# Designs tried in a protein design run: peptides against a protein of PDB entry 8BZL. Part 128

Target 1, 228 residues: chain A of PDB entry 8BZL
Amino acid sequence: SYDRAITVFSPDGHLFQVEYAQEAVKKGSTAVGVRGRDIVVLGVEKKSVAKLQDERTVRKICALDDNVCMAFAGLTADARIVINRARVECQSHRLTVEDPVTVEYITRYIASLKQRYTQSNGRRPFGISALIVGFDFDGTPRLYQTDPSGTYHAWKANAIGRGAKSVREFLEKNYTDEAIETDDLTIKLVIKALLEVVQSGGKNIELAVMRRDQSLKILNPEEIEKYV
Target 2, 242 residues: chain B of PDB entry 8BZL
Amino acid sequence: SRRYDSRTTIFSPEGRLYQVEYAMEAIGHAGTCLGILANDGVLLAAERRNIHKLLDEVFFSEKIYKLNEDMACSVAGITSDANVLTNELRLIAQRYLLQYQEPIPCEQLVTALCDIKQAYTQFGGKRPFGVSLLYIGWDKHYGFQLYQSDPSGNYGGWKATCIGNNSAAAVSMLKQDYKEGEMTLKSALALAIKVLNKTMDVSKLSAEKVEIATLTRENGKTVIRVLKQKEVEQLIKKHEEE

## One batch from the design tools (peptide; aimed at target 1 G28 S29, target 2 S152)

Design b1_p30_7_s1 (made by RFdiffusion4, then SolubleMPNN; from b1_p30_7, 16 letters changed)
Fold by OpenDDE base, seed 4:
Structure b1_p30_7_s1 (fold): chain B 228 residues (1-228), chain C 242 residues (1-242), chain A 30 residues (1-30)
Amino acid sequence: as target 1 above (228 residues)
Amino acid sequence: as target 2 above (242 residues)
Amino acid sequence: SELESNLRAIEKNLKKGTKLSQEEIDRLYL
């Protein structure tokens, strides 16, 4: 009988495999998300791409749909599985409901998927956290976070991965209505937040910007330097 | 005592998947495989370890497998695991061709296998595959491509890379000698021989101990060719003269 | 619990160091 529970409660009520999956997330490079007024911004620490590796195959930010983007931290292979499942769900929703997913809906789907892997016999938790950003059909910008446990919450700003604590502390101090008053200020806030943990400035940052009624834009290094 | 399935890949307290890491370590004991991307082609070079006189010559390649008309791979690790994965790659490629009436894009084939590998790291009663692969291919989207995948189900595209025995040293040499944008298939072949000569635990590199396959485009078709022993001998000789 | 003991034993057996470089280990995480 292969019904061996991988994730079980300890005598003190801990789910160690979930906690250890959260430690896997901390091995990932930092990602930050900020919700502005009419913009959502994801910023990530560029992991040093090995010399001779194709950078296109090293992506920490990915589109889930036209209106939803995700950054993750943790196990790369686990992230790919979650991304693929989420993309299929986004397309399925468009076909069945005739509308794009809300950011909350797809977040809840991902969270439910993760939760099932914490409770299913013979499955380990996903070793990833995700920041999910986008726009609902009404034009409302959204930011959500999911953890290996399958929990999710809405945020104004948040961070995941190795430097997440320092970035969150920065955001707690600097996220104000004035700091997000414009798209450019919101982008600057993300960059400043990442610079708390990223060495050597804009060259080691990747930024994804989604504005209301616009497609996801990955900023090039020259565009990032304008905000530094 | 409900013995936890020792085969189940679980997280350590530090968030590590040690069964995946051990599978990767096992690959380090396998024969060296190199991949090099050039402007006009891509190649695989692999160490032959099982040279037995009684091996039926019909085994055209021990470590290099044609997957379809546009892709080949090389394997490092557990032979039985490699056979399963290479067969699965062929099946995936054929199913795609049947469904879409076009060849599977290179990265999509790599990803499909990597999803299988990942599943064997997440589902209970499964162990990671003790295999890394190098993939060479051509498609209309990205042209010539080189990929590497590992037991985790992670993959990446590369200009040049190495798996198996002494892979770290080989990668270091590739980083030094690989000239981005200037790499011809001819220069890539010479580089492959240079690196293998330094990284293989052999007193003298011989054509019998090396398999080389090239992937090129001729008249709008992909050509996958395993080099003849005489061609490999010429490459080795040329390297010894330099 | 016997389960915790077994998990700890598995974890302890799993903690044997690999010969992998830190770079190779770090590639598993993004």
Scores: peptide ipSAE 0.345, ipTM 0.766, DockQ to the pose 0.597
OpenDDE base, seeds 1, 2, 3, 5: peptide ipSAE 0.350, 0.249, 0.341, 0.026; ipTM 0.791, 0.681, 0.756, 0.543; seeds 1, 3 fail the geometry check

Design b1_p30_7_s2 (made by RFdiffusion4, then SolubleMPNN; from b1_p30_7, 12 letters changed)
Fold by OpenDDE base, seed 3:
Structure b1_p30_7_s2 (fold): chain B 228 residues (1-228), chain C 242 residues (1-242), chain A 30 residues (1-30)
Amino acid sequence: as target 1 above (228 residues)
Amino acid sequence: as target 2 above (242 residues)
Amino acid sequence: SELEANERAIAEALARGTSLSEEEISRLYE
């Protein structure tokens, strides 16, 4: 009975709507994030874009600011709301504090937003997890994950979505200092990790790369094939 | 009051929003709407189910709504919900024009409505809108555009798509016959008739049961035109001769 | 052939009578 209600505690202390929102995330396509030495890389499984769909409108990786990018898994419409609010906050921060947000700051903002939606009886949780990557103003690469509960943690590497378990298992085995020694090796690691769950190879992978003091670059399919 | 809050769109144990899915199912029973993007224009074709002689003459269209000078939409689903959303689209577009002294970009208008749709899936005491929309438009940023939005608040850009009854079959036909980069408005119109003839549960397609609007650019201005019944008849006749 | 696959998909879609394709459901969760 409680599982059909608003976001409330069950008698055993569970927030079922939050747990079920996490199940919604698992239905999303896989996203992976890896922090290198001077690079952060996001990779996503391209769902087979319907042949007649405009690829421009099918993006799972988005910029929040010049120094921060996000990939998500779960409800696309929910993600748009989070992205828009995060973008506004990034701009507001630049105006009020005169510095770009830290990756941790914007992650905490997103996490707080998600948490509020778990506590209001008049709202359901966001059905999204996010990988947030970028550079702090001091040049430090960062990777954070946030889930529907509003929790967040810093990671060296992580994955979300349908294939996240397999990708994480791969990363746990293969993420070494040697594997991220160069930017190219870091990119290769992300591709290899995604290939554990993506059957059709490089054509179904989208990669975004942010290097120190550089803007987000989305790699084209030809660039991805060079790393395969 | 509290009993209505219990009807909030919630996640199932499997992480599904069944109220959104059920709203989409309801749209599947609505009249078919097609959108096709061409190099020289974009079109909407909609099934007209309510043909009553006593209906007051609709100056524009029953299923195709002009939103502003650069955009139109077609709706599939609950008519009352559609009216609310189309009015909201017009208001959003007007407010933008007043604020910025330029027409709202197509995608921004679509997104603004999609944020409203999404809110109706997340906030208590609200149900999803039982409406999908096809949007056609032109702006200076991307030129001719076709968008689809659903009850979830999700949207996407399309070269060709379909909503409503037999939408999946229509999309499959569009995928087969749509020639990327070579689609003229004329060929798009022919394709629309071809698809509607197969997807509508009618023995013969008649012009009275089909509304078609085209959006083109003439002399640097957007022209939204609803085809006359005679023009639609000619398109049907041409299809029957092929 | 891709053509036969599409024809089959069309026939199946018409036969299912359900408006929601697996593809449509999958697009909700990305």
Scores: peptide ipSAE 0.293, ipTM 0.759, DockQ to the pose 0.192
OpenDDE base, seeds 1, 2, 4, 5: peptide ipSAE 0.313, 0.291, 0.280, 0.279; ipTM 0.755, 0.757, 0.758, 0.783; seeds 1, 5 fail the geometry check

Design b1_p30_7_s3 (made by RFdiffusion4, then SolubleMPNN; from b1_p30_7, 12 letters changed)
Fold by OpenDDE base, seed 1:
Structure b1_p30_7_s3 (fold): chain B 228 residues (1-228), chain C 242 residues (1-242), chain A 30 residues (1-30)
Amino acid sequence: as target 1 above (228 residues)
Amino acid sequence: as target 2 above (242 residues)
Amino acid sequence: DELEANRRAIEAAERRGTTLSQEEIDKLYL
């Protein structure tokens, strides 16, 4: 029965379900990640929260561990599954290895999870991409990106979701050593990049910053406006 | 593309899950369910459609289910799917209680069920559940809470919301009339009647066609109460006099 | 005959598509 062969090769060698999962990612709002010298920054386009909806339950940025956070684009429910598994792995690693995960390690774990869902009969790919940022135990800032195929790479800066193309073009032009010379400049770069696709300015942006030897900080709207 | 519409757990070329969308469509044909969060409590109000005179069992509640001592839910969609999901909710809550010797937090129970729903959208040979739920609860972490979940396994917290028939119109009315920070349970009950009167596919709102449950805190305990028919009649009468 | 009638009705419904608003569909994606 073809009902179990969800992700198969086409005659021309394409994995269409993976490609279509990438289209699901493009339906998500934009997320951007930038690696600075001593800071990592995630910025996301706030989806318009319906009046009367609790904003607490609408999160595009989440912590995976004390030293790692993730932004995603695509199917919300799929993201929750990936986040939960990643969190469990982070805790398991602390118990078994007695150290926090490296950002690469947890990225590879997530990537492997995604890849398995592209190859297992009776499973569809995850309809999400993710930006994973954090600090390794040696204090090195890291940024990784994953897609529905289970590929992953390290980046200086990247974007995912609906406006990702425009944001990436901006980052390719404006990401310089001077542009990330300070924490504040790095944050400004993220905001400027998001403003390429976000219509209502700073009010529709959420920012998460992680500095060396500091916990994840979600900036409040007033803090964001200082950089606009 | 039409060739994907009949296949479960498959993305369309545009990245859509049509079976999830169709499950949500099916819920639109179900009876209306409302949830309203107040400062001093939370309520569910649901349309009762299956009034058959030959039914032997006086259903205390057709659409409102007590999950544990601190939570209840209302359902819109396929009855058989709803029965399965409400049973799972009870089992999850009970297993948590046995394991941790404390009640499951409201959001955690909602999330656990939503993970099941999501799985039925991702694993081959499964179809989405044709059910949306409203959850009301109290816990020590967030106090009174209202949640909504859909066939995708997505959920959200709400001050007020609606599922089922005419839900969009109901939500619009709730947006207009809900006063954040000033909502008492009394005013929430009045608002529920107002919205149901306008959105239910009935000629006249009657107490026999409406189920209402309230969740409050009394002496440090959660009290889940289904309103008696006479109480609902009084609420309807009061609304008609205004 | 009933099965065939049901099949035709389903096919017709599939052609009509969903009445879901774009907003409701967009809620699936974040």
Scores: peptide ipSAE 0.354, ipTM 0.781, DockQ to the pose 0.279
OpenDDE base, seeds 2, 3, 4, 5: peptide ipSAE 0.274, 0.051, 0.033, 0.042; ipTM 0.696, 0.507, 0.649, 0.527

Design b1_p30_7_s4 (made by RFdiffusion4, then SolubleMPNN; from b1_p30_7, 14 letters changed)
Fold by OpenDDE base, seed 1:
Structure b1_p30_7_s4 (fold): chain B 228 residues (1-228), chain C 242 residues (1-242), chain A 30 residues (1-30)
Amino acid sequence: as target 1 above (228 residues)
Amino acid sequence: as target 2 above (242 residues)
Amino acid sequence: DELEANLRAIAEAEARGTSLSEEEISRLYE
């Protein structure tokens, strides 16, 4: 059957392995990204860390560079490969161009990587979507989303993973200029959006905040509770 | 025909990698391996299934492998796959040492192998490795560490965990009895024996069927020691007296 | 064909499923 070939077109024009990779993303925990005025915020649903697991090794938000971070949904091992390649590219860009990457540039790089894995008969698609946030050198906040197909778009706000539909519906209703007027309001918006799908409140949420001209900050649980 | 080369690890309609899941199923039939992190050390305990009378009494660890001076691992799954992966771990560690003149950090060695495992789930003409590993180690960054990796190329750090046969039951027992912050190596050894006694499909736990290795720090050096049979017998005896 | 026989055996095994828990499978996806 055509769907059992790694990535080929079906008779009706579908790339089933890409579509199935998108289904793999839906098995992942929810991630949300919001672009504020001078802030970008990533929030992720913490899966219940198994008792006795080291929390340090469970990271859904990672830095790609000093000015860019990424959240993902889908296959964890696939994500590591993408993250590592993106990090190498960020460093290479700094070396060759003598400037940090733009958020669009690194997103396009990741997207192109994913696309190549959809076109090679010797490879399966990556089973991940990603939210990529950061600041360009000019201080402009950016949010991008990419999927297993290698498509990417810029967003004001978006979500990926299991609860993405509900979170997006919430964001469509509640993302206004007033709702992102301040950094604190932007953070609150992300938390409220995640609470649509996350049970047990702030204890199951991880938040990363990047402000203009500041380094990535991962909020501790106590800091998150102040916004709930 | 070239058409069958396309049947690699692929996504199901539901987004599952069944070949990875089947590899994990195969590991469930392997002998039990335990890892426990303590304040003053870390240990591996593994079921020895192949007790051949003709095996030379040389301190042969069947399931526990020294990787370098600061790390060891235990394996559950296909023996041939395990041999390939353990050799690769040793090579990676040695190359790092030669390049940087310092031992490879524990997590970095684990991730390097996990990237290889992941590649075998994504590239055509390859199958997943039918092996899970437990890693114990010490480095200057995080001290004593315990990691688990699976056929997907996923890994995690643990205070205590189990792979192989009856791993779910073992993990449940570890969750009940592991006391965070109060675990000594002595207590960890006792816990390992307790869990193995309940999870191994044997009428009576014997020292011949159990391999135990400890990793400690003595005078600023890492010491990896496989317990002698007599030491394991003593641990079993103590457990039976309780 | 030995390959076809193996593929059929795999398909039959797939239909039987695995003993893996949902939690174990869920750990593959984040």
Scores: peptide ipSAE 0.285, ipTM 0.793, DockQ to the pose 0.365
OpenDDE base, seeds 2, 3, 4, 5: peptide ipSAE 0.200, 0.029, 0.035, 0.227; ipTM 0.668, 0.503, 0.803, 0.736; seed 2 fails the geometry check

Design b1_p30_8 (made by RFdiffusion4)
Pose (drawn by RFdiffusion4):
Structure b1_p30_8 (pose): chain A 225 residues (1-47, 50-199, 201-228), chain B 238 residues (1-200, 205-242), chain P 30 residues (1-30); non-standard residues A62 YCM
Amino acid sequence: SYDRAITVFSPDGHLFQVEYAQEAVKKGSTAVGVRGRDIVVLGVEKKAKLQDERTVRKICALDDNVCMAFAGLTADARIVINRARVECQSHRLTVEDPVTVEYITRYIASLKQRYTQSNGRRPFGISALIVGFDFDGTPRLYQTDPSGTYHAWKANAIGRGAKSVREFLEKNYTDEAIETDDLTIKLVIKALLEVVQGGKNIELAVMRRDQSLKILNPEEIEKYV
Amino acid sequence: SRRYDSRTTIFSPEGRLYQVEYAMEAIGHAGTCLGILANDGVLLAAERRNIHKLLDEVFFSEKIYKLNEDMACSVAGITSDANVLTNELRLIAQRYLLQYQEPIPCEQLVTALCDIKQAYTQFGGKRPFGVSLLYIGWDKHYGFQLYQSDPSGNYGGWKATCIGNNSAAAVSMLKQDYKEGEMTLKSALALAIKVLNKTMLSAEKVEIATLTRENGKTVIRVLKQKEVEQLIKKHEEE
Amino acid sequence: AELEEERAEASVEGDSNKWAEVTAQLEELE
């Protein structure tokens, strides 16, 4: 089989294929995640008439208690999502507990890292925001990128214009903004309206403590706009 | 040998996959192919690129392939690659029927093939398949459906779409004329002739298939030349 | 340059109709 080293070091210690994978993420639609007191919210920018909206979603459930949003190559994302879904079931089988948000994040990150050091393969061209709750009810938000690095965040953005949205969230992520569920959803819509020039072209989802993923209707989004 | 390896599965500096993009260029030079969803069925309209006089026409179709009892598809791009992929679609549909004893839902069949196409872009060092496919079908979950896939493995559901030559012009005509939720098969047939009239008119130059439900059973039929010649006459009056 | 960027974004996100549209515009310019 094909064994060419694709990800290699360059002078100065750069891994060019990873950096190029990060460029693919910037070409992706904006995704925003905010961790609230008892709620986590994900929002994504949408790119069309005659298209079935159900089939092209950027927010997916990995397990009953964990879901994710992504930016970058949509085909690579389907592969990572299905790999994570299989791992969530393997964990329930072996430990008899649902996966922690951190556990599945670590798994997705290590899978991505393996694709930066394996022969015959290019890196995954996606970043992911992963949200959910732990056993003790603690809300979580994590980010993964193509290098395999992962971190926890109060709020974050990935994809096109993520730097601008991040700077908005830094100034606006306060206790007042995440005091209630309505204001937590509102902060995500405001963060997206910063780069989407729009309001009717946004998808949004909410996850509450042990209540599973709820995707909001267009009519419910129009009320906030 | 590193010297002769064209490295078909790497990123460009901008995060682009060049082989995928070049494959999409090949599809843009293929015969026009479009699909339209309506309340009582789904249809595929395709430009025949085999319009030579000395051809025999031994099959019931040239570009439209039955995948299982409830599904058909059409292709744009490299014909040989399309043969490999359509044979694999039939195998996936039968593997699902064997396992679950029920037909494969349409989206599950598209996802399964797209995973194969995505793998060719990430590892193996091989050129990707130069094929875009339109899928039409019916399942107990979502009823009548239309899907499109491209060489990278991306797919989407559509009420109407077009692939191949002059597809951008065709998508424009569909946005203007397609009445969302009010289309019948008769009107969708009329719109298909209208679209192919601009982007290309003769019955020998086109191929039309329809998918409908009759007595709880799926019917996939290629329209005879007589029915196509009558549809062409009905449009010229407009 | 802008059209090339839009075609790259469409390719990443799998928007085949947008990609075909931008390609047609680039061919007209050529």

Design b1_p30_8_s1 (made by RFdiffusion4, then SolubleMPNN; from b1_p30_8, 13 letters changed)
Fold by OpenDDE base, seed 1:
Structure b1_p30_8_s1 (fold): chain B 228 residues (1-228), chain C 242 residues (1-242), chain A 30 residues (1-30)
Amino acid sequence: as target 1 above (228 residues)
Amino acid sequence: as target 2 above (242 residues)
Amino acid sequence: MELEEKRGEALIEGDFETYAELTAELKKLE
């Protein structure tokens, strides 16, 4: 019975459920990641929080470990599952290997998880793409992207979600060594990139910054406005 | 579009999960449930639709469930699904207590159930739960709390919110009348009656058609109380006099 | 169709309020 085979090949070789999961990602809020010299920055489009909603429960950027954070586009509930599993793996790695994960390692783990959900009978793909940033133990800043298929690549800068195309085009034009020469310039680059698709200025942007040998910092709206 | 409606929860060509949307639609036809967070407590108010005269007068809350000593929930949607999820909540809370020798934090209980809900949207051979929940609770980390969850596995914290029939209208009213930082439990109860009176699909609001539970702290202990019919009648009367 | 699409987006984002509002609007059209 085809009822168990959610993700199957079409006659022409397409995995439709994976492609459709990618469409779900495109409907998600925009996220952007930029690797600087000694900084990694994630920015996300912040939709206006409902007046009576607790803002603490609306987070699109999360820490996976002390040295790794992630932004996502797509199904929020799906993202939570991936985040939780990634966190467990980060902790497990610390216990077994006695070192924190590399950004590549945890990215590969997430990618493998996603891939399994494209191949396992009776499971639909995750409807999320993710930007994963952080520092390796040697202090090297890293940025990776994953998609619903389980593919992953390293990037200098990238974007996912609804406005990703426009943001990527902006980054392709404006990502230079000069543009990331300082931490502040790198942050400014992310903000400018997001402003290509965000209409309401700095109030609708969430930014997370991880500097070398420092913990993840989520910028408050006032701090963001200083860069606008 | 119709070709994807009959199968397990899968993505449509447009990236939609129609089975989840349909589950949400089913909840829209359920009785109204609202939650309001106050400075000194939190409350749930739920519409009771099945008033059968033959039901034994034992005021058993039909829509409000105690989960543990520090949390309660209200449900909107398929009753059988609600029973399963409520039982699961109790089990999760109990297992946590046994494992850690302390009550489960409110948000952790909510997220644990939401992960289950999400799984029922991702695994084949399963359908989404046709239930939304409101959670009220107290813990040492965040104090009084109100949460909402839906069939997708999404959740959020709220000062005030509503699920079920006419939820959008109720939320609009709550936005207008909710005063942040100044909400007492007494005021919250009055607001609940006001909103239910306008949003319930009944000709006249009566105490027999409304269940209200409050969660407060007394002498360092959480107290979950379902209001007696007489108390609800008094609240309704006060509202009618204003 | 546009309202349904927007509602789908709200579900993806976990936007409870928008989903409820759009649902109410769609019901008025039925």
Scores: peptide ipSAE 0.441, ipTM 0.809, DockQ to the pose 0.815; fails the geometry check
OpenDDE base, seeds 2, 3, 4, 5: peptide ipSAE 0.384, 0.431, 0.439, 0.419; ipTM 0.766, 0.801, 0.807, 0.791; seeds 2, 3, 4, 5 fail the geometry check

Design b1_p30_8_s2 (made by RFdiffusion4, then SolubleMPNN; from b1_p30_8, 16 letters changed)
Fold by OpenDDE base, seed 1:
Structure b1_p30_8_s2 (fold): chain B 228 residues (1-228), chain C 242 residues (1-242), chain A 30 residues (1-30)
Amino acid sequence: as target 1 above (228 residues)
Amino acid sequence: as target 2 above (242 residues)
Amino acid sequence: MELEEKRGERLIEGDIEGYYEIRAKIKELE
């Protein structure tokens, strides 16, 4: 019965549910990630929080561990499941291996999780892409992207979500060694990239910064405006 | 488009989960529930639709459920689904208490249920729950809290919100009249009556058709109280006199 | 059709209030 096999191959070899999950991602708010020299930066399009809503419950950037954070585009509820699983794995790794995860390791874990949901009977794919940034134990900054299919790659800079195409085009033109020479310039690059698709300036941007040997810092609106 | 109306929650070609949207549509036809956060408490107000004369006077709250000593919820949607979810909430809260010897934080309980809801949108052979919930609670971390969750597994914290029939209109009214930082429980109760009077599909608001619960702190303990019919009548009368 | 697409986007983003706001607009047009 078709009810058991949600993700199946079409006669022409397509996994439609995976492709459709990617369409869900494209409808999500834009997220941007940039790897600097000694900094990683995540930026997301922040939709105006409803007047009566608690802002603390609306976050698109989250820590997976002390050395890793993630932004996503697509289904928020799906993202929560992935985040929770990733957090558990990060803690488990610390307990069993006595070292924090590498950014590649946790990305691979997330990718594998997503892939299993594309192959398991009776499960639909996750409707999310993620940008995963952080530092390895050797101090190397990393940026990875994963999609609903479970594929992942390392990037210098990338974007996901509705405005991803425009943002990527901007980054392709403007990502240079000079543009990431300093932490401040790297932050500015992310903001400029997001401003290609975000209306009304810095008020609609959420920005997170992780520097070498430092914890994740979410910038407040006033701090963001200094770079605009 | 019709081919994706399968019993299983799957993505449409446009990346939509129609079964979740249909569940949300069902909730839109349910009785109105609203929640309001005040400085000194939080409240739920719900429409009571089933007024059967043969219902024993034990006004069991039809739509408001106590979850533990520090939390309550109101439901909009399919009653059977609501019963399953409220029982699950109670079980989660109890297991946490037994495991940690402390009450579960409000947001953590909400999130736990939302993960269950989400799972019913992702696993085959399951349908989304046709239920939205409002949660009121107190914990030592954030004090008084109000949350909303939907069939998708999404949730949010609110100062005031509404679910069920005419929820959008109710939310609009709440946005207009809610005074941030100045909301007392007394004023919140008055606001609840005002909004229900305008949004319920009834010609005249009566105490028989409204359930109200308040959550307060007294002497370092949480008190969850369902208002008596006479108290609700007094609130309605006061509103009619203004 | 445009409103339905927007409604879908709100659901993806977890914007419950926005979803029902758009729903209300759709119903007014129906």
Scores: peptide ipSAE 0.448, ipTM 0.831, DockQ to the pose 0.787
OpenDDE base, seeds 2, 3, 4, 5: peptide ipSAE 0.364, 0.037, 0.318, 0.362; ipTM 0.760, 0.467, 0.725, 0.758; seed 3 fails the geometry check

